# Designs tried in a protein design run: peptides against a protein of PDB entry 7BDX. Part 56

Target 1, 212 residues: chain A of PDB entry 7BDX
Amino acid sequence: EMGAAACTLLWGVSSSEEVVKAILGGDKALKFFSITGQTMESFVKSLDGDVQELDSDESQFVFALAGIVTNVAAIACGREFLVNSSRVLLDTILQLLGDLKPGQCTKLKVLMLMSLYNVSINLKGLKYISESPGFIPLLWWLLSDPDAEVCLHVLRLVQSVVLEPEVFSKSASEFRSSLPLQRILAMSKSRNPRLQTAAQELLEDLRTLEHN

## One batch from the design tools (peptide; aimed at target 1 A148 L152)

Design b2_p19_6_s3 (made by RFdiffusion4, then SolubleMPNN; from b2_p19_6, 11 letters changed)
Fold by OpenDDE base, seed 3:
Structure b2_p19_6_s3 (fold): chain B 212 residues (1-212), chain C 212 residues (1-212), chain A 19 residues (1-19)
Amino acid sequence: as target 1 above (212 residues)
Amino acid sequence: as target 1 above (212 residues)
Amino acid sequence: KEEIERYLSEKRLALKDEE
């Protein structure tokens, strides 16, 4: 309980850039983010066995950790830190997104996807995550999720790749050959306005790339 | 490990007034400080049995909690919050200071004393803690500690009482009758310059009160 | 590059609390 409460408060205050700078300016940042990855991994591994109540202290703790990573990645210096000094955490997030089944741990997936999206704002971050083995298959796996919010954040991450020619060109053949076009088209007709818009924008971006 | 790391980061960032405001502005502040008191109490209760390594994750966690309370109490709105909404935590701190033996958990005692001192900056806070049952005996008990830093912070808290006539007048008879004058005089001759100064100042303040 | 980073930066996601 106390750990979850403390971590939740840290998550809340990490929405401030100054707090992110304070976290990163300390000598404990590296250790914290290393343990963060391990903790998140341990939590996901525990899901195959015990029905962890989604509202458990452990779940709340992991959500807060993912939230902290998201908030750190929202800041330029935070992105730089993650990309330069905490790559293992990024690898862990990518792995965990692959390990989670469709419909499983939706909130955690959303937070992790938000963190990756924020990392993708930096070209170095985008390069790093997009060059990860199985990245494109992972995107399509995640896009198969029944949850609209998961799919929305996947589409946003896909858009980050598509908008960067230097990155997209490296994966363009695989991307085009495996693109779940019918799924994205279905999302462009979604009743969820955010999902609908994201899918429409991505389809427009993809069409623009076919003409270039 | 992760809980201690998160709490330690929260402690570090709570040195900022803006972070304290952010902590207190959330709906989780009350719960957090309630659990904080319980966690600190549980830790102190555990000391009578298992030799908890002072450098354990649990110790680090409790130090961070006490540090957070100290930092919150350092800010005007934080003092107001503690005095108005988290009195149970203050009661717990006072109790724990009494439960700890001389020379036991020196670092925790220092942090808790620092928090109480910060609370004492507010007259309402000073009134609250000084009106606690056994407060004067507690001060003398703590002043018997062999650690100079503990004694220093006790002297500072005593000074806060002495400098406030409205508070001191209520306890003046008990204070004068039980004052460990020889101990304070010994501290005024300490080789520790901070302890020496604090004891000298307190002795001067006490002499001034005898003439009024 | 810089324009894309600016565009994406405007769409950054920060969370104050659990949704």
Scores: peptide ipSAE 0.028, ipTM 0.808, DockQ to the pose 0.041
OpenDDE base, seeds 1, 2, 4, 5: peptide ipSAE 0.028, 0.024, 0.025, 0.028; ipTM 0.807, 0.803, 0.807, 0.809; seed 2 fails the geometry check

Design b2_p19_6_s4 (made by RFdiffusion4, then SolubleMPNN; from b2_p19_6, 10 letters changed)
Fold by OpenDDE base, seed 2:
Structure b2_p19_6_s4 (fold): chain B 212 residues (1-212), chain C 212 residues (1-212), chain A 19 residues (1-19)
Amino acid sequence: as target 1 above (212 residues)
Amino acid sequence: as target 1 above (212 residues)
Amino acid sequence: DEEIRRYLSEKRLERKDSE
């Protein structure tokens, strides 16, 4: 309980750029983010055996950790830190996103996808994530999720790849051959306005790339 | 491990006034400080049975919690919060200071005394603490500690009481009758310059009160 | 390319507030 409460407060204050800088300016950041990855991994692995209550202290703790990573990744120096010094954490997030089934841990998936998207704003981060083994299959796996919010954040991450020619060119063949176009088209007709817009924008970006 | 790391980071960033305001501006502050007291109490109670390693994750966790309380109490709105909304935490700190033996948990005692001193800057806080049952005997119990840093912070807290006529007048008889004058005089000759100065200042303040 | 990434960084950042 206390750990979850402390982590939740840390998550809240990490919305401030100055707080993120303070976290990263200390000698404790590396260890903290290393343990963060381990904790998130341990949580996801425990889900296979026990039906964890969604509102458990453990769940809240892991959500807060994912939220902290997201907020760190929202800051330029935070992205640099994650990409340069905490690549194992990024690998863990990608792994966990692959380990979770469709409809499983929706809230956690959203937070992790948001963090990856923020990291992808940095070209080095985008390169690192997109060059990860199984990255493109992972995106399609995640896009099969029944949850509109998960799919929204997947589409945004896909857009981040598509909008970077240097990254897209390396994966263009695999990307084009595996693109779940019918799924994205269906999302462009979603009743969820955010999902609808994201799908439409991605389709427009893809069309622009096909004509150039 | 993860909880201790998170709390330690929260402690570090809580040195900022803006972070303290952010912590207190949320709806989670009350619950957090409630659980903080419980956690500190649980830790101190566990010391009677198991020799806790001073550098254990649990110890570091509790030190961080006490540090957070100290940093909150360093801010005007933080003092108001503690005095108005977290009195149980203050009661717990006073209790724990009474439960700990001389030489036991020196670092924790120092942090707790620092937090109480910061609270005592607020007249409402000073009134609340000084009107607590057994407060004066507790001060003398703590002043018997062999640690110079503990004694220093006790002397500062005593000075906070002595310098407030409204508070001192209520307890003046008990205070004068129980004052460990020989102990304070011995501290005024300490090789520790901070302890020496604090003891001298307190003796001067006491002399001024006897002549008025 | 740089302009697009700048646009993403300025307009599309995701900060998540604690619930």
Scores: peptide ipSAE 0.028, ipTM 0.826, DockQ to the pose 0.037
OpenDDE base, seeds 1, 3, 4, 5: peptide ipSAE 0.170, 0.028, 0.027, 0.029; ipTM 0.837, 0.827, 0.830, 0.827; seeds 1, 5 fail the geometry check

Design b2_p19_7 (made by RFdiffusion4)
Pose (drawn by RFdiffusion4):
Structure b2_p19_7 (pose): chain A 212 residues (1-212), chain B 210 residues (1-210), chain P 19 residues (1-19)
Amino acid sequence: as target 1 above (212 residues)
Amino acid sequence: EMGAAACTLLWGVSSSEEVVKAILGGDKALKFFSITGQTMESFVKSLDGDVQELDSDESQFVFALAGIVTNVAAIACGREFLVNSSRVLLDTILQLLGDLKPGQCTKLKVLMLMSLYNVSINLKGLKYISESPGFIPLLWWLLSDPDAEVCLHVLRLVQSVVLEPEVFSKSASEFRSSLPLQRILAMSKSRNPRLQTAAQELLEDLRTLE
Amino acid sequence: AAADDALNFARDRASLAAA
């Protein structure tokens, strides 16, 4: 209970750039981010499906962990630190997104997809994520999630890699062969404006790159 | 005059999340949200045989109080703090909406309805408002107000209550059937565009979940 | 804006729950 309360407080204060700089400056953050991935992996493996039932100081603990990782990656030196020091944590995030079934731990998936988008803002972070093993199959599969907020964060991540045609050119062929053009087109007609324009903007960039 | 000027200044700065977080600790020593409800209750009681006066120092004081409550509830930890600590203030807001006759204190009713909508974004806040005494009769009473802006914010709150699970097993199935569908339909053909679109949106949501 | 976003996501969740 005490461990989760401290992680929740750290999640609250981690929204500040001054606090994020102080976390990376203290010589204990490396251990914190290594054991964070282990705790997130342990939490996901412990779930035999079901849902989560807002596990008392268990789910709030991992949510605080993913929330901290997201708030750290939201700061320039935070996403810089993560791609240099905590590359194993990025591997764990990408692994846990594929390991989580559609509809299972939706809040955890959006926090994790938000952190991957933030890390992709760093040039090395974009290279590391896009060059990870089944990255493209993972993207199109996370789009098969019924939750609209998960689909929105997948499209935002896809738009981030698509916005760097140099990195996008390495993962060619499968971007044209396997992309769920129909699902992205359906998302460009959603009544939800943020999801609708995210898919509309991604479609504009996808059609423009195939011709230019 | 001085009290209202300081409250208006606080309403201006309360649009910041950093300021809202700073306000939530101050409620301990000086019961800011406890005495806010008393001031709002005292103001409406003082309008015995009369309606609003406006441009007054007293009118802008309560407007600033309701504006601050709204700007606090607009921040996630603000609406979380209100539903945990300031449930009495939420009671007062819901009470004063029913106590205010139609056409009386229109600006105050709109600001109050905006704060309830914001608190309803919080899961516990939605339960607390929808399970409050006389809540459905209050929605009907507020929709009988001639002012379009008040009707718009009632429909926005009703839309917030209609969306989300709320157990969904006839707990929310009866809430939808008990609404003034005729008045919502009349407001869907309204000459006020903002009101017409809110009733239209709500009607789509009522039909979608039927 | 944040309240509109919450409303849009609440609509999507409600539709998904009704499904």

Design b2_p19_7_s1 (made by RFdiffusion4, then SolubleMPNN; from b2_p19_7, 9 letters changed)
Fold by OpenDDE base, seed 4:
Structure b2_p19_7_s1 (fold): chain B 212 residues (1-212), chain C 212 residues (1-212), chain A 19 residues (1-19)
Amino acid sequence: as target 1 above (212 residues)
Amino acid sequence: as target 1 above (212 residues)
Amino acid sequence: SSAEEELERARDRSLLAAA
């Protein structure tokens, strides 16, 4: 309980750029984010057996950790830190997103995807995550999720790849060959306006790339 | 480990007034500080049996909690919050300071005393803690500590009482009758310059009160 | 600068996770 409470407060205050800088300016940031990855991994591994009550202290703790990572990645120096010093955490997030089934741990997926999206705003971050083994298959796996918010953040991450020619060119053939176009088209007709807009925008970006 | 790491980061960032305001502005502050008291109490109760390695994750966690309380109490709105909404935590800190033996948990004592000192800066806080049952005996108990830093913060807390006539007048007879004058005089000759100065200043304040 | 544009784009696009 106390750990979850403390971590939740840290998550809340990590919305501030100054707090993120303070977190990173300390000598404890590296260790913290290292343990974060391990903790998240342990949590996800525990899900195969017991339907952990999503409302458990452990769940809340992991959500807070993912929230902190997200908020750190929202800041330029935070992205730089994660990409330079906490790549293992990024690898872990990618792995965990692959390990989770569609519809499983929706809130955690959303937070982790938000973090990866934020990392993808930095070209170095985008390069790193997009060059991860199985990244493209992972995107499509995640896009199969029934949750609109998961799908929204997947589409945003896909857009980050599509908008960067240097990154997109490296995987363009795989991307085009495996693109779940029908799924994206279906999302462009979603009743969720955010998902609809994101899917429509991505379809426009993809069309632009086909004409170039 | 992770809880201690998160709490330690929260402690670090809580040095900012804006972070304290953010902590308190949330709906989670009350619960957090409630659990804080319980956690600290549980830790201190565990000391009677096992020499908990002072370097344990649990110790670090409790230190971070005490540090957070201290930093919250360093801010006016934080003091007001603690005095209005988390009195049980203050009661717990007073109790724990009484339960700990001289030389026991020095670092924790220092942090808790710092928090009480910060609370004592507010007249309402000073009134509350000074009216606690056994407060004066507690001060003398704490002043018997062999640690100079513990004693320093005790002297500062005593000074807060002495400097407030409304508070001091209520307990002046007990204070004068139980005052460990020889101990304070010895501290005024300490090799620790901070302790020496604090003891000397308190002796001057006490002399001023005797002449009024 | 490309870095400033990246910073500006980053600010506009970054997602905060509300606690």
Scores: peptide ipSAE 0.296, ipTM 0.850, DockQ to the pose 0.037
OpenDDE base, seeds 1, 2, 3, 5: peptide ipSAE 0.289, 0.291, 0.292, 0.290; ipTM 0.848, 0.849, 0.849, 0.849

Design b2_p19_7_s2 (made by RFdiffusion4, then SolubleMPNN; from b2_p19_7, 10 letters changed)
Fold by OpenDDE base, seed 5:
Structure b2_p19_7_s2 (fold): chain B 212 residues (1-212), chain C 212 residues (1-212), chain A 19 residues (1-19)
Amino acid sequence: as target 1 above (212 residues)
Amino acid sequence: as target 1 above (212 residues)
Amino acid sequence: SAAEEELARRRDRSVLAAK
């Protein structure tokens, strides 16, 4: 309980850029993010067969950790730190996103995807995650999720790849051959306006790439 | 481990006034400080007979909690919050300071005393803690500690009482009858310059009160 | 270009995980 409460407060205050700088400027940041990855991995591995008590202290703790990672990645120096010094955490997040079933741990998936999206704002971060083994299949696996927020954040991450020619060119063949176009088209007709817009923007970006 | 790491980071960033305001402005502050007291109490109760592994994750966690309380109490709005909304935590800190033996959990004692000193900057806080049952005997018990930092922070807290006529007048009889004058005089000759100064200042303040 | 400006704008769209 106390750990979850403390971590939740840290998550809340990590929305401040100055707090992120303070976290990273300390000598404890490396250890913290190392343990974060391990803790998130341990949690996901424990979910096998159990009904996720979404309101459990453990769940709230892991959500707070994922929230902190997201908020750190929202800041330029935080992105640089994660990509340079915490690559194992990024690898862990990618792995966990692959291990989770569609509809499983939806809130955690959203937070992890938000963190990866924020990392993708840094070209070096985008290169790193997109060059990870199985990255493209992972995107399509995640896009099969029934949750609109999961799908929204996947589409945003896909857009980050598509909009960066230096990254997209490396994966263009695999991307084009595996693109779930019908799924994205279906999302462009979603009743969720955010999902609809994201799918439509991605379809427009993809069309622009076909004409070039 | 992860809880201690998160709490340690929260302690570090709580040195910022804006972070303290953010902690208190959230809806989780009350719960956090409630659980903080319980956690600190549970830790102290667990110490019976065990060699305090000062470097244990549990110890570091509790130190971070006490550090957060101290940093919150360093801010005007934090003092007001603690005195108005977290009195149980203050009562717990006072109780724990009484339960700990001389030389036991020195670092925790220092942090708890620092928190009480910061609370004493608020007249309402000083009134509250000084009116607690056994407060004066507690000060003298703590002043028997062999640790110079413990004694230093006790002397500073005693000075806060002595310098406030409205508070001191209520306890003046008990204070004068139980004052460990010889102990304070010995501290005024300490090789620790901070302890020496604090003891000397308190002796000067006490002399001024005898002449009035 | 408008595309570069939009790309820049999209890159500036970091998302905070507000609680």
Scores: peptide ipSAE 0.123, ipTM 0.840, DockQ to the pose 0.028
OpenDDE base, seeds 1, 2, 3, 4: peptide ipSAE 0.121, 0.113, 0.117, 0.110; ipTM 0.839, 0.839, 0.839, 0.839

Design b2_p19_7_s3 (made by RFdiffusion4, then SolubleMPNN; from b2_p19_7, 11 letters changed)
Fold by OpenDDE base, seed 3:
Structure b2_p19_7_s3 (fold): chain B 212 residues (1-212), chain C 212 residues (1-212), chain A 19 residues (1-19)
Amino acid sequence: as target 1 above (212 residues)
Amino acid sequence: as target 1 above (212 residues)
Amino acid sequence: SSAEEELERRRERSRLAAA
């Protein structure tokens, strides 16, 4: 209980850039993010196939950890830290997104996808994530999630890849051959306005790339 | 492990006034400080009479919690919060200082005494603490601690009482009758310059009160 | 540069996770 409460408070205050700088300016940041990855992995491994998000202290703890990573990645120095010093954590997030079934741990998936999106603001971070084994198949598999918010954050991450010519050119063949166009088109007609807009923007970006 | 790491980071960043404001501005502050008191109490109760501070995750966790309370109490709005909304936590700290043997959990005692000193900056906080049952006997018992840093923070808290006429007048009879003058005089001759200075200042303050 | 503008656009799209 207390650990989850403390971590939740740390998550809340990590929305401040100065707090992120303070977290990273200490000598404990490396160890903290190392243990963070391990903790998230242990939680996901403890989930049975039928187990969804429990309203438990453990779930809240992992949500807070994922939230902290997201908020750190929202800041330039935080992205630099993650991409330079905590690549294992990024690998863990990519792995966990692959290990979680569609509809499983929706909130956690959203937080992890938000963190990856924030990391993708740094070209070096985007390169690292996009060059990870199975990255493109992972994106398309995640786009099969029934949750509109998961799908929204997948589309945003796909857009980050598409809008970076240096990254997109390396994966363009695989990307085009596996693109779930019908699924993205269906999302562009979603009743969820955020999902609809993101899908429409991505479709426009993709059309622009076909003409170049 | 992860809980202690998160709490330690929260402790570190809580040295910022803005972080303290952010902690208190959320809806989780009350619950957090309630659980904090319970966690500290549970830790102290788990210590056997011969058990000193273990270099354990649990010890580190409790140190971080006490550090957070200290840092919150260092800020005006934090003192106001503690004195208005978390009196049970203050009661817990007073109780734990009484339950810990001389030489037991020195670092924790120092942190708890620092938090009480910070609370004493607010007259309402000082009144609340000083009107607690057994407060004066507790101070003198704590002054028997072999640790110079514990004794230093006891003397500082005693000074806060002595320098507030409204508080001192209520306890002056009990205070004077139980004053461990020989112990304070011995501390004024300490090789520890901080302890020496604090004891000398307190002796001067006490002499001033005898002439008024 | 167009690359700087795109990077800035991405930065504006950065999202904090609310606790």
Scores: peptide ipSAE 0.108, ipTM 0.846, DockQ to the pose 0.031
OpenDDE base, seeds 1, 2, 4, 5: peptide ipSAE 0.106, 0.108, 0.106, 0.099; ipTM 0.846, 0.845, 0.847, 0.846

Design b2_p19_7_s4 (made by RFdiffusion4, then SolubleMPNN; from b2_p19_7, 12 letters changed)
Fold by OpenDDE base, seed 2:
Structure b2_p19_7_s4 (fold): chain B 212 residues (1-212), chain C 212 residues (1-212), chain A 19 residues (1-19)
Amino acid sequence: as target 1 above (212 residues)
Amino acid sequence: as target 1 above (212 residues)
Amino acid sequence: SEAERELALRRERSILAAR
């Protein structure tokens, strides 16, 4: 209980840039983000059996950890730190997103996808994530999720790749050959306005790239 | 490990007034400080048997909790919050200081005494603490500690009481009759300059009160 | 620049409040 409460408070205050700078300026940041990855991995590995109630202290603890990573990645110095000093955490997030089944741990998936999107604002971060083994198949695996928020954040991450010519050119062949176009077209007709807009914008961006 | 790391980061960032305001402005502050007291109490109750290594994750976790309380109490709005909304935590700190033997958990004692001193800057906080059952005997119990830092922070807390006529008048009879004067005189000759100064100042304050 | 990328993405970075 106390760990979850402390991490939740740390998550809340990490919405401030000054707090992110204070976290990263300390000598304990490296250790903290290393243990964060390990803790998230241990949680996901424990899910195979017991229906861990989404409201458990452990779940809230891991959600807070993912939220902290997201808020750190929302700041330029935080992105630089993660990409330079915590690449193992990024690898862990990518792995965990692949290990989770459609509909499983939806809130955690959303938080992890938001963190990866924030990292992708940094060009080095985008390159690192998009060059990860199995990244394109992972995007389509995640896009098979029935949850609209998961799909929304996948589409945003795909857009971040597509809008960077230097990165997209390297994966364009694999991307075009495997693109679940019918799924994205279905999302462009979603009743969820955020998902609908994200799918429409991505389809427009893809059309623009086909004409160039 | 992760809980201790998160709490340690929260402790570090709570040195900022803006972070304290952010912690207290949230809906989770009450629950956090309630669980903080319970966690500290559980830790102290567990010490009767195993020599918990001072470097254990659990010890570091509890130190960080006590540090957070101290940093919150360092700010005017934090003192007001603790005195108005977290009196049970103050009661817990007083109880734990009484339960610990001389030389036991010295770092935790120092942090808890620092928090009580900070609370005592608020007149309502000073009144609440000093009117607690057994407060004067507790001060003398703590002043029997062989640790100079424990004794220093006890002397500072005693000074906070003595320098407030409204509070001191209520306890003056009990205080004067039980004052370990020989112990304080010995501290005024300490080789520790901070302890020496604190003991000398307190003796001067007490002499001034005897002549008035 | 990162600022140019943020503008190109037409979407704000994700800053999350604690739940």
Scores: peptide ipSAE 0.117, ipTM 0.837, DockQ to the pose 0.034
OpenDDE base, seeds 1, 3, 4, 5: peptide ipSAE 0.087, 0.084, 0.095, 0.061; ipTM 0.831, 0.832, 0.830, 0.833; seeds 1, 4 fail the geometry check

Design b2_p19_8 (made by RFdiffusion4)
Pose (drawn by RFdiffusion4):
Structure b2_p19_8 (pose): chain A 212 residues (1-212), chain B 210 residues (1-210), chain P 19 residues (1-19)
Amino acid sequence: as target 1 above (212 residues)
Amino acid sequence: EMGAAACTLLWGVSSSEEVVKAILGGDKALKFFSITGQTMESFVKSLDGDVQELDSDESQFVFALAGIVTNVAAIACGREFLVNSSRVLLDTILQLLGDLKPGQCTKLKVLMLMSLYNVSINLKGLKYISESPGFIPLLWWLLSDPDAEVCLHVLRLVQSVVLEPEVFSKSASEFRSSLPLQRILAMSKSRNPRLQTAAQELLEDLRTLE
Amino acid sequence: AAASAEYLAALGKLNDRPF
């Protein structure tokens, strides 16, 4: 209970750039981010499906962990630190997104997809994520999730890699072969404007790159 | 005059999340949200055989109080704090909406309805508002108001209550059937465009979940 | 006081309604 309360407080204060700089400056953050991935992996493996039932100081603990990772990666030196020091945590995040079934732990997936988008803002972070093993199959599969907020954050991550044609050119062929053009087109007709324009903007960039 | 000027200044700065977080600790020593509800209750009681005066120092004081409550509830931890700590203030807001006759204190009713919408974004806040005494009769009473802006913010709150699970097993199925569908339909053909679109959106949501 | 506000800042995000 005490451990989760401290992680929740740290999630609250981690929204500040001054606090994020202080976390990386203290010589204990490396251990914190290594054991963070282990705790997130342990939490996901412990779930035999079901849902989460807002596990008392268990789900709030991992949510605080993913929330901190997201708020750290939201700061320039935070996403710099993560791609240099905590590359194993990025591997764990990409692994846990594929390991989590559609509809299972939706809030954890959005926090994790938000952190991957933030890390992709860093040039090395974009290279590391896009060159990870089944990255393209993972993207199209996360789009098969019924939750609209998960689909929005997948499209925002796809748009981020698509916005760097140099990195996008390494993962060619499968971007044209396996892309769920029909699902992205359906998302460009959603009554939710943020999801609709995200898919509309991604479709504009996808059609423009195939011709230019 | 001095009290209203300081409250208006606080309403201007309360649009910042950093300021809202700073306000939530101050409620301990000076019961800011406890005495806010008393001031709002005292103001409406003082309008015995009369309606609003406007441009007054007293009118802008309560407007600033309701505006601050709204700007606090607009921040996630603000609406979380209100539903945990200031449930009496939420009672007062819901009570004063029913106590105010139609056409009386229109700007105050709109600001109050905006704060309830914001608190309803929080899961517990939605339960607290929808399970409050006389809540459905209050929605009907507020929709009988001639002012379009008040009707718009009632429809926005009703839309907020209609969306999300609320157990969904006839707990929310009866809430939808008990609404003034005729008045919502009349407002869907309204000459006020903002009101017409809110009633249209709400009608779509009522039909979608039927 | 500030700590409690920051604590509520995290809980507030969790106790909000889905997107």

